# Peptides against a protein of PDB entry 4XPM: the designs that were tried, part 58

Target 1, 160 residues: chain A of PDB entry 4XPM
Amino acid sequence: VMLHSKNVKGFLENTLKPYDLHSVDFKTSSLQSSMIITATNGGILSYATSNNDVPKNSINEINSVNNLKMMSLLIKDKWSEDENDTEEQHSNSCYPVEIDSFKTKIYTYEMEDLHTCVAQIPNSDLLLLFIAEGSFPYGLLVIKIERAMRELTDLFGYKL
Target 2, 67 residues: chain B of PDB entry 4XPM
Amino acid sequence: DIKGTIAFDTHGNVIESTGVGSQRIEDIGDLSKVTLDAEGFAQVQGDSLLVHLYKRNDITLAVYTSA

## One batch from the design tools (peptide; aimed at target 1 K17 L140 E151)

Design b2_p29_2_s4 (made by RFdiffusion4, then SolubleMPNN; from b2_p29_2, 14 letters changed)
Fold by OpenDDE base, seed 1:
Structure b2_p29_2_s4 (fold): chain B 160 residues (1-160), chain C 67 residues (1-67), chain A 29 residues (1-29)
Amino acid sequence: as target 1 above (160 residues)
Amino acid sequence: as target 2 above (67 residues)
Amino acid sequence: SSNAMDKLNEELDKFLKEMLEAIKKRFNL
């Protein structure tokens, strides 16, 4: 199945759903946001938020989007810095991952009171970014984004 | 009687936490250093609680019970 | 896509369940 822009949006929306590990009586909140951004400029190519109940074209919607833009830029910058820092790449906040034959890294970042996780889509100019509440465990967030990344093979190698 | 759980990865990051485990995240540092038996289990005393450990596939689950 | 996320939830839940049961059995909890 080919991933089109519309399909990507839908996929990101699906990633928002919470985890329910009922066998151990653990449940998360929904992700606040799920985004695909450019690794070069931090521009948002696609996104989904849990606050979609905001009226269209409302000030709140605009502010929300602007906030996402800001966060994406900040995270992109941090990611860029870490990609050029061997020490950061060996910290507990960095997970080297191999998907098929492609290697990438998953980073966890604390952004104010939010837990974020970002990973470069293998061999691409794109980053997948999850933003969650502080109660969302990083280890679980990493697992989630890794699995999500594995479903975005159509974007592997995508260059702007 | 299980009082809580913590599951964590090899980076020491939480995968899940429940009950008293949610308040004992700081234990991960020490729990990760516990020597496990051949089957991947260990039982350690932690404060007033007993911690039962099991590691499989880079995930460690800690179950807290009364000591 | 959505199925993948659901499967992940299911797989992880099952995995943790198995680990929990193993602990229960090992330590008679």
Scores: peptide ipSAE 0.737, ipTM 0.949, DockQ to the pose 0.813
OpenDDE base, seeds 2, 3, 4, 5: peptide ipSAE 0.736, 0.736, 0.736, 0.736; ipTM 0.949, 0.948, 0.948, 0.948

Design b2_p29_3_s2 (made by RFdiffusion4, then SolubleMPNN; its pose is not in this set)
Fold by OpenDDE base, seed 1:
Structure b2_p29_3_s2 (fold): chain B 160 residues (1-160), chain C 67 residues (1-67), chain A 29 residues (1-29)
Amino acid sequence: as target 1 above (160 residues)
Amino acid sequence: as target 2 above (67 residues)
Amino acid sequence: PLTREELAALHQAILDEINKQLEDYFKNL
């Protein structure tokens, strides 16, 4: 299935879903946010949030979007710094991964009380960004974003 | 019976935790250093709990039991 | 006591379940 803009939004919404394991009694919260942003400027191309029960055009919605914009910029900046820092690329916060012969890196970042995870969509100008509560374990978050990226092959190589 | 679990990756980051495991995330540092046998198993006696370790595919599962 | 087989099975079950839920997340695309 070809990934269109509408499908991207829906995809991101699907990534918000929490884990609820039964093999062990473990469950997570939903992701707070899931975004595709530009690696160059941190601009949000698409996003989904778990608190969509906000009235449209309300001040709360505007503030929420503005907050996402701020976070995306901050994370993009940190990501950019790390991509130009060999030590950071070999730190415990960096997961080199390969998806269908495409190499990328997954970074985990603590943003205040939030757990975030960001990865460049392979060979693209795009970053996939997950924002979760601090209770969401990083190891699982990394798995989540890796698997999510595997579904975004249509965006591999996307250039702005 | 199982008192708790911790699953963690090679970076020491938690994948899941339950029960007493959720309160013993700090154990990962030591657990990650435990020498596993050829099949990927080990047991570590804790303060009051026995920790059963199994690692496969770069993911370690620690299961805490009373004995 | 927890056997090796049970431990290994639990390990596999956890991962399988995680993967299954991930698949479920994207099945409607």
Scores: peptide ipSAE 0.733, ipTM 0.958, DockQ to the pose 0.891
OpenDDE base, seeds 2, 3, 4, 5: peptide ipSAE 0.732, 0.732, 0.732, 0.732; ipTM 0.958, 0.958, 0.958, 0.958

Design b2_p29_4 (made by RFdiffusion4)
Pose (drawn by RFdiffusion4):
Structure b2_p29_4 (pose): chain A 143 residues (1-50, 63-86, 92-160), chain B 67 residues (1-67), chain P 29 residues (1-29)
Amino acid sequence: VMLHSKNVKGFLENTLKPYDLHSVDFKTSSLQSSMIITATNGGILSYATSNSVNNLKMMSLLIKDKWSEDENDTNSCYPVEIDSFKTKIYTYEMEDLHTCVAQIPNSDLLLLFIAEGSFPYGLLVIKIERAMRELTDLFGYKL
Amino acid sequence: as target 2 above (67 residues)
Amino acid sequence: SYNSNFQEELNDELDEFISESLDAIDDKY
């Protein structure tokens, strides 16, 4: 099994969209970036930006390790269930940036959202949880 | 009139904020400790501003008005 | 394929949720 590069890229581009509420006068900026990376090496499989390529590789590996350390050391962590599949959503403050990371269930892949410091964490968590519900094709993807 | 709002989750993380809500994010620590009535409502205040609380689906909405 | 509208749907659901919560508060107080 392999990834359909163009469609995953398009998916990540779609996850970039900001929230724009009218019930209250609230709107976020769009995500700084959205990436799918390996849980193993932190290597980037696909990404979308709304800063530079060099900067994403560094952040990705860093969040991969932070996630790896938290995932087996016996912040915020949100246990989640999707169609009886379990994963966890972590938030990490990366300098002035807000980030969310979660392992795509039973897969060797992580989904990573990078947003500005003004993007509320609780909202970033909701965004990534719903986005993961669209990634059933990637559950169990093994390297 | 409504002076501001804050919505926050069970971890106390913010989902959205407007008005004076964005200036009072620190209120969440106290607000999250408020025990709501049987229907999910409460009213509390730190100062001249009245905070109306309603919680459902693990999301608490606080709206700020005058007392 | 991926749902290209999932984000708009999420935004609409959040907007409705907040509106309904405001209406519940108005009815109560």

Design b2_p29_4_s1 (made by RFdiffusion4, then SolubleMPNN; from b2_p29_4, 13 letters changed)
Fold by OpenDDE base, seed 1:
Structure b2_p29_4_s1 (fold): chain B 160 residues (1-160), chain C 67 residues (1-67), chain A 29 residues (1-29)
Amino acid sequence: as target 1 above (160 residues)
Amino acid sequence: as target 2 above (67 residues)
Amino acid sequence: SFDENFMDKLNKELDEFIKEGLEAIKKKF
């Protein structure tokens, strides 16, 4: 079953959920944003943000979207560079993973005061991108995005 | 009496941290080098606190206690 | 399609791991 735009949006919204552990007193903030972008141009195909308390069509909303566009482009560029850099692929910021026999890589990037991670949806022209506050631990972010990608098998092999 | 915790992955990146653990993220470098027993446990002295390690499935949990 | 509860499940899994670890450490030391 192909993922429709609304379903993808709902999926991304679900990824925003904070982690709240009860075994220990640990709770994260919600992800700031979650996006599916093109690996080719960094264009946003779908996105969700925890900052939903912005009037629609307001200047603040426009600025927010523009900021996401800028971040997505920057992260895409960094990702592209790393995909062509063997040393970066062997750094602690790169997690090679395999999902259903498909290989991909998860990269963590510090962007200003934000913690981000990005991964190519296996064999696709798409990247999944999480943006979180600086307090969101990278190890957890990686686990989160890996689990999320496992739910996107319908997009595996997707070409633009 | 747990004073804090750190859970971290094989890359040394934090998964969770609480209490004093949140202030001792830099300990991960040394903790990751500790030799664990056959069951995945170790105990090390860190400053005035004891650090109890448990590793399973590539995740290490460090628990800080006073004793 | 995706499992609508996938994030909750992950949260629970991590929580259970930590619980397991805490108990294991408690028994060990």
Scores: peptide ipSAE 0.732, ipTM 0.956, DockQ to the pose 0.841
OpenDDE base, seeds 2, 3, 4, 5: peptide ipSAE 0.732, 0.732, 0.731, 0.732; ipTM 0.956, 0.956, 0.956, 0.956

Design b2_p29_4_s2 (made by RFdiffusion4, then SolubleMPNN; from b2_p29_4, 15 letters changed)
Fold by OpenDDE base, seed 1:
Order: C-alpha cells, then structure tokens, then sequence
Structure b2_p29_4_s2 (fold): chain B 160 residues (1-160), chain C 67 residues (1-67), chain A 29 residues (1-29)
C-alpha cells in the first residue's frame, strides 16, 4: 500500500536511480533528491536523497533537511504561482499530461544550479518533486517524473 | 562515424546529449522546424557536420556525423 | 503498490528507442 510511509519512502528512493542510455553512451547522475510535499504549505511528507553519507542526527543532516525544506517551499510557491498563470502553463516549462484519465501538469524549474521538476499528483493535495544536478536534462527529467507518477495511483485524489 | 547526438522532446527540451551534440543544444530550435519525410527522417547540414534526424513518438533523435 | 522495476523499465525503453533510432538512421543514410 503506497499510503504507508515506508512504502512511499522506498518508492522515492527508487526514483533516485541514475539513467544509463548506453546505446548513445549517455548516463546521468542520481537524482539529488526526490520528495512528496504538500501543495498547500510545501511541507515535506516524505523524501529520499542520494547524499546518504551523512551521520545520523548530525548537524550536516539537519542542515541538509533544512535545505530541502527551503527548496520545497520555494518550489511550491513557484508552482502555485504558475497554476494561477495561464501564460506559464503554456510555456515550454509546462507539460500537461494525462494519466489514467486524470489530468495534471509537470513543471520544470531551474533553482540556482539545480534542475528540478514538480507535478501535482492528480486530484490530490500532494506534489511530487525531483531535484537533480544541472547536468540532468529537463526532457529526461520530465519523462522520469511522468513515469513515476503513473506508479502513484494510490495517491490520486489524496486530500490532507 | 558519430560525432554526437541530441534527443529532444516536443517542447525542445533535451532528453540526452553526447559528444558534439552536447555543445550544440542551441541547434534544437532549428532542428525542430525541419520537415521530416513520411518515415520520420531528415538530413540537414550543420556547420561542417551532417545532422541526421529521426522522430518517433514525439522524440526526435539527432545524430551528428562528419559524412 | 508500485512496480519496483519501473525506473529500470523506463531506462530500457528509452535506451531501446535510441538504439532503434541509431539503427534506423544508419540504414536510411
């Protein structure tokens, strides 16, 4: 059941996997982080990060989590703005998609030197958020998050 | 001999890039406007390189070669 | 529940497309 916290965590960890498109000798780094956040306040409900080599309960871990909180809030705010901006919804940074007859949008955002994409889980109060290095191409990131959302049908319609 | 590749989506965003393709992301704007044949192919001259295009399922693959 | 192999499958699908595209281009030109 995807509603269980451990299952969601495991799902997000799976999304971190790097791509290896060896037919063209292209490979990516792992995603820096993957999160499910609230669309209302940008609060992190679950997250995974590729930077797991940090001592637990250390100041570095705390700072890392705080950074994620800040990024999630910023991205949520930008997402909220775009959801109320018709022009932004028709830009190349917005991908309207349909999954099992549910409509949603994928947005790509450049945040400092990072490449991010975010999408509302259909009909839910939740956003799925990927954060990658600047070398991670947006088109691939979009494909990745769309595929990931197709695995989150249990969260479709989830309300806080 | 392939010098590089770019794969891009209908929004002009990169899916992958290799070799010289990684240095020619700006070509996507023009490549996206190229008329493809019935099978989804086209060939265009880009600087000193040939660009071979193949599009299927909303993904365009551009392959850069010297000849 | 989710398919635990969904990322690997996507990776393979994309790679397959690229491989087929390269072959198609090779045959075309």
Amino acid sequence: as target 1 above (160 residues)
Amino acid sequence: as target 2 above (67 residues)
Amino acid sequence: SFDKNFMDKLNEELDKFLKEGLEAIKEKF
Scores: peptide ipSAE 0.747, ipTM 0.960, DockQ to the pose 0.818
OpenDDE base, seeds 2, 3, 4, 5: peptide ipSAE 0.746, 0.746, 0.736, 0.744; ipTM 0.959, 0.960, 0.956, 0.958

Design b2_p29_4_s3 (made by RFdiffusion4, then SolubleMPNN; from b2_p29_4, 14 letters changed)
Fold by OpenDDE base, seed 1:
Structure b2_p29_4_s3 (fold): chain B 160 residues (1-160), chain C 67 residues (1-67), chain A 29 residues (1-29)
Amino acid sequence: as target 1 above (160 residues)
Amino acid sequence: as target 2 above (67 residues)
Amino acid sequence: SFDKNFMDKLNKELDEFLKEGLEAIKAKF
């Protein structure tokens, strides 16, 4: 069921939700984008963006998608490099986590003025990628993506 | 009278920040080294502000007050 | 399938932690 394209997109759209921690009067913006991409080529399998008020088939939409493709590829490349770099895996930008006995890592990356985090869906060829504004705290982003991955058990072990 | 807050994880990354806390993210380095009591609390004097620390479940909350 | 409310739940959990922390600090100091 999760493998259905609409279900996946719906899931990603849900991850866009902003946080409102009203107990301390802290509120975030929505994520700019949330994507599932291939770990191999950085291809976008599914995505959601907070800026949905773009005319369909418009040049702006095309440019937006192309930008996502670029970011996806760049982040995939950096992720791949870090996965082969022990030092990077022990930096404060890498969070080893275990979900239902499956191990993975969450990486935080600054992309220009954006805050991003990416994690391999356990034992899969897929990466989950969040892109947020620079004001979005990394610690919160990590917590968010970890929780999101816990909802993607149907994709654990997914191979292309 | 709370002037701001910072919540941060064990990696020193911010979870949330408000008020003066948002301007004192650099304090995390020192705050993370503070010895907490058995209940997870500490109080640290930081320049003109007092910082109250509470840690539970690998999240540290720092609350900045004037006194 | 996924829990459609997972983000709201996380938001609430974090907020509750902060609330509890604030109250705990208030009681402690």
Scores: peptide ipSAE 0.749, ipTM 0.960, DockQ to the pose 0.818
OpenDDE base, seeds 2, 3, 4, 5: peptide ipSAE 0.748, 0.747, 0.747, 0.748; ipTM 0.960, 0.959, 0.959, 0.960

Design b2_p29_4_s4 (made by RFdiffusion4, then SolubleMPNN; from b2_p29_4, 13 letters changed)
Fold by OpenDDE base, seed 1:
Structure b2_p29_4_s4 (fold): chain B 160 residues (1-160), chain C 67 residues (1-67), chain A 29 residues (1-29)
Amino acid sequence: as target 1 above (160 residues)
Amino acid sequence: as target 2 above (67 residues)
Amino acid sequence: MYNENFMDELNKELDQFIADGLAAIKAKF
């Protein structure tokens, strides 16, 4: 099954949705950004941002994208380091998960004032990356990205 | 009356927090060590508030009440 | 490709969990 760019973009847009509970008065912000990046060099294959009020093709948009590129690369680097660090894989920042018999890990990273979460799409050269405000709780972020990955089975095993 | 809540995972990371719970995230460390009964419940005294615990499916819900 | 309601469903599931927990605690104590 082919995943077209527009479909992936739409998927990522959907992941931006905030959570709003009614059993208790709890609501999050939208994710700041959601991306699929390469595990090899942190290149952005697709992304979505909650800040859609930037004029298209503007300098501000370019700067925003550049910022995403920077964050993507930094997180990719940290992820790569952790994947080669047994101790980091046993920290509270690492969640081993299994989706349909495919194993992967979810990592949470503090980046400046942002809460980030990254996970390798199982057996692929791709990472799913969520960036949220610092008020977004990590436990929820992990649940969110796990749920999102369950919808990306078509990308499982994808190699560049 | 409920004064607040915290839901947290097995890593001690917050899933949700409300009310006084949002100001007591540090309680998770101790709450995570509380022995639950066979049904997954516990009640512990925390400061002036009573904390009711319920754990199911690796998620712990802590409910803060005055009594 | 994907379930377009996946985030809404997760929101609902989490909300339901909290609701169930609150009810359970109320019944227990």
Scores: peptide ipSAE 0.732, ipTM 0.956, DockQ to the pose 0.828
OpenDDE base, seeds 2, 3, 4, 5: peptide ipSAE 0.732, 0.731, 0.731, 0.731; ipTM 0.955, 0.955, 0.955, 0.956

Design b2_p29_5 (made by RFdiffusion4)
Pose (drawn by RFdiffusion4):
Structure b2_p29_5 (pose): chain A 143 residues (1-50, 63-86, 92-160), chain B 67 residues (1-67), chain P 29 residues (1-29)
Amino acid sequence: VMLHSKNVKGFLENTLKPYDLHSVDFKTSSLQSSMIITATNGGILSYATSNSVNNLKMMSLLIKDKWSEDENDTNSCYPVEIDSFKTKIYTYEMEDLHTCVAQIPNSDLLLLFIAEGSFPYGLLVIKIERAMRELTDLFGYKL
Amino acid sequence: as target 2 above (67 residues)
Amino acid sequence: SKETFMEESNEELDTFIAESLEAIEEKYF
């Protein structure tokens, strides 16, 4: 099994969209970036930006390790269930940036959102949980 | 009139904020400790501003008005 | 759908906040 590079890229581009509420006068900026990376090496499989390529590689590996350390050390952590599949959503403050990271269930892949410091964490968590519901095709993807 | 709002989750993280809500994000620590009535409502205040609380689906909405 | 789930998320969140505001209005106003 392999990834359909163009469709995954398109998916990540779609995850970039900001929230724009009218019930209250609230709107976020769009995500800084959205990436699917390996849980193993932190390597980037696909990404979308709304800063530079060099900067994404560094952040990705850093969050991969931070996630790896938290995932087996016997911040916020949100246990989630999607169609009886379990995963965890972590938030990490990366300098002035807000990030969410979660392992795609039973897969060797992580989904990573990078947003500005003004993007509320609780909202970023909801965004990534819902986005993961659209990634059933990647559950169990093994390297 | 409504002076501001804050919505936050069970971890106390913010989902959205407007008005004076964005200036009073620190209120969440106290607000999250408020025990709501049987229907999920409460009213509390730190100062001249009245905070109306309603919680459902693990999301608390606080709206700020005058007392 | 992977193409529309962000629009739906935004709409559902807007509706959720609106309904919560209405519940507060019916209770205290």

Design b2_p29_5_s1 (made by RFdiffusion4, then SolubleMPNN; from b2_p29_5, 11 letters changed)
Fold by OpenDDE base, seed 1:
Structure b2_p29_5_s1 (fold): chain B 160 residues (1-160), chain C 67 residues (1-67), chain A 29 residues (1-29)
Amino acid sequence: as target 1 above (160 residues)
Amino acid sequence: as target 2 above (67 residues)
Amino acid sequence: SRSTFMDELNKELDEFIKEGLEAIKKKFF
């Protein structure tokens, strides 16, 4: 199935789901946000957020979106820096991964008190970005975003 | 009698933590250096608790018990 | 309802931990 705007939105919404293990008493919060942004400018192409109890078209909604725009730009900038820094690419905050013979990297970034991870969709001008609370473990976040990227093969090679 | 757990990846980042494990994330540094047996197990005495390690597929599970 | 890929991942991780717990139990207890 081809990924269209509506499908992408739904996909991102699905990524918000918390993890709830039963083998042990472990449960995460939902992701705060999940986004696909441009690697070039950090522009948001699609996004999903938790706690959507904000009235539509309200000032609070606008402010929240603006905050996401700010965060996406900041993370994009950090990502860009790291992509041009071999030392950062060999840190514990960088996970080289291969998906269907395509190589990419997952970066974890602490943004204030939030835990974030970002990864370039293979061979594309797009980044997948997860934003979670500080209680969300980085290792789990990485696993999560890797799995999510495996479902975005339609975007592999996407160029703006 | 499990007191807690930590699961962590090869980068030392937490995947899950419960109980006392959630309060002992700093143990990962030392736990990651423990030599495992051929089956992927190890047992380490950590102060008042025993830590039982199991590693498979680049994920290490640490289980904390009193004995 | 059909499970999503996130649900599947959740299940996989849960199973891993479950298996690990059982393995540790067999090994040490």
Scores: peptide ipSAE 0.721, ipTM 0.951, DockQ to the pose 0.628
OpenDDE base, seeds 2, 3, 4, 5: peptide ipSAE 0.721, 0.719, 0.719, 0.720; ipTM 0.951, 0.951, 0.951, 0.951

Design b2_p29_5_s2 (made by RFdiffusion4, then SolubleMPNN; from b2_p29_5, 10 letters changed)
Fold by OpenDDE base, seed 5:
Structure b2_p29_5_s2 (fold): chain B 160 residues (1-160), chain C 67 residues (1-67), chain A 29 residues (1-29)
Amino acid sequence: as target 1 above (160 residues)
Amino acid sequence: as target 2 above (67 residues)
Amino acid sequence: SRETFMDELNKELDEFIKEGLEAIKKKFF
């Protein structure tokens, strides 16, 4: 089944779900945002946010989208730098992974007080980006994004 | 009685934490260096607490109990 | 599946913690 715009947004909305354990008393907040962006210029192709109380087409909504655009661009720039830096690729903030014989990397970045995680969709011009509150643990964030990427095989090899 | 837990990955990043574990994140550095037995277990004495380790599939679970 | 993958992950991690707790109990307690 091919991924269409509506399907992608629904997929991203699913990734927002909080992690909730029952074996021990541990629960996270929902992700603030989940996005698919271009690796070339950080442009947002699709996104989902946990805050849906803002009226549509309002100034507040526009501001929130603009904030996402800013964060997307900053993270894309950092990712681009790291992809050209052997030392950064061997840092503790980089997770080499393999999905269906495709190699990619997951990076964790602290953005102000937020915890973020970004990964290139294998062999594509696209990045998957998660933004969470500072209380969201990085190890769990990495696990989430890896699991999510495994469900995006339709986007593997996507070129702009 | 369990006083808290920490689960962490091979990079030393937290996956979950509860109880006193949430206040002992700095222990991960030392816990990650502990030699485990053939079944993936270890026990480490720390200050007033005892830490029990279990590792499987690159995830380490640390359980804190009274010493 | 794409509709349940996050729920599945949550369950998998919860089961891991549960397994670990039981294993530690058997080993040390």
Scores: peptide ipSAE 0.727, ipTM 0.954, DockQ to the pose 0.853
OpenDDE base, seeds 1, 2, 3, 4: peptide ipSAE 0.727, 0.727, 0.726, 0.725; ipTM 0.954, 0.954, 0.954, 0.954

Design b2_p29_5_s3 (made by RFdiffusion4, then SolubleMPNN; from b2_p29_5, 10 letters changed)
Fold by OpenDDE base, seed 2:
Structure b2_p29_5_s3 (fold): chain B 160 residues (1-160), chain C 67 residues (1-67), chain A 29 residues (1-29)
Amino acid sequence: as target 1 above (160 residues)
Amino acid sequence: as target 2 above (67 residues)
Amino acid sequence: SRSTFMDELNEELDKFIQEGLEAIKKKFF
């Protein structure tokens, strides 16, 4: 079974869900954005955002999309640099993980006041990218993106 | 009487925080160095609060109490 | 309707915290 564009969009929308614990009084905001981008150019293949209250074709919508494009490119660039830097791969910002015998890495990046997390979908030309508010803890963000990747087995090995 | 909590991973990054724990994120550096017993527990005295630690599956839970 | 994977993760984390709290209570209190 292959994930199609519509299914991917829905998947990303699901990743936006906030965490809400009942054992303790802890609740997060929704992710600002969730994206699948190309590892080569940082191009956005699919995305979901919590800011969907902007009228279509408005200047605010255009600016929002442009901001996503810019952040995607910046994070892709940083990811690419780190993938070519052994020291960065052993830094505290890098989480090596293994999913169904496939190895990948999760990186956390501070983007101004935002907390971001990016990971290469195993053996693919694609990156999964989460963008959250600064109040969203990095440790939780990492757990979240790892779990999300485990649900994207259809994209493992995807080449452009 | 729990005053707050912090859960953090092996990288020292927060997973959750509540109460006084949310204001003591800087404690993670020291808490991560605490030697745990064979069952994954430790108790640390810090200023006026007592910190109770439990670690399992690379996640450490710190519970702050007054006693 | 079934829970999504994000709902499941939320529940798993919640369960971990709850188990930790109970374990600490049993150990120290």
Scores: peptide ipSAE 0.723, ipTM 0.952, DockQ to the pose 0.634
OpenDDE base, seeds 1, 3, 4, 5: peptide ipSAE 0.722, 0.722, 0.721, 0.722; ipTM 0.952, 0.952, 0.952, 0.952

Design b2_p29_5_s4 (made by RFdiffusion4, then SolubleMPNN; from b2_p29_5, 8 letters changed)
Fold by OpenDDE base, seed 1:
Structure b2_p29_5_s4 (fold): chain B 160 residues (1-160), chain C 67 residues (1-67), chain A 29 residues (1-29)
Amino acid sequence: as target 1 above (160 residues)
Amino acid sequence: as target 2 above (67 residues)
Amino acid sequence: SRETFMEELNKELDEFIKEGLEAIKEKFF
């Protein structure tokens, strides 16, 4: 199954869904944003946001997109730095993971008051990026992004 | 009897928290150091609460009770 | 599946918590 742009958008939208337990009274907010960005320049290839009530082409939408662009660039830069820093790769904010024999790393980053996590799609020039509110627990965020990456095998090895 | 819960990973990051657990995230540091029995359990007396630990598949569940 | 993986994850984690609660109940209560 080939992942087309429309399918990717839908995939990212699915990742926005809140975590809701029934065994205990625990529910998160929806992810604020979910993106696939380039590891090289931080360019956004696809994105989804939980705030969909913004009129199309409105100033609010433009500002929202601009904010995402800024966030993606900042996180890409931080990720790039960490990928070249052995110490950071061994920090508590780095989760080495293996998916179908492909190794990658998940990083958690506090960005202002937001909780974010980012991971390179294995052997690709792409990063998967989740942005959540500060109340969203990091451990769950990591589990969530790992699970999501397991569904992106079509993008493994993707080069720009 | 359950006053709250915390589930956390091997990095000490929260997966879920409820009740008093949400206010005691700082306990994870100490809870992560508790020696578990062969079945993955431990019981730790807190300041006013009893903490019951269960670990499986690199996830630790802490359950806070009054007794 | 790609369409339900988040729901599946939610269910898996919920089941883990449920199982853990039951295990703790049986162990200590």
Scores: peptide ipSAE 0.723, ipTM 0.953, DockQ to the pose 0.856
OpenDDE base, seeds 2, 3, 4, 5: peptide ipSAE 0.721, 0.722, 0.720, 0.722; ipTM 0.953, 0.953, 0.953, 0.953

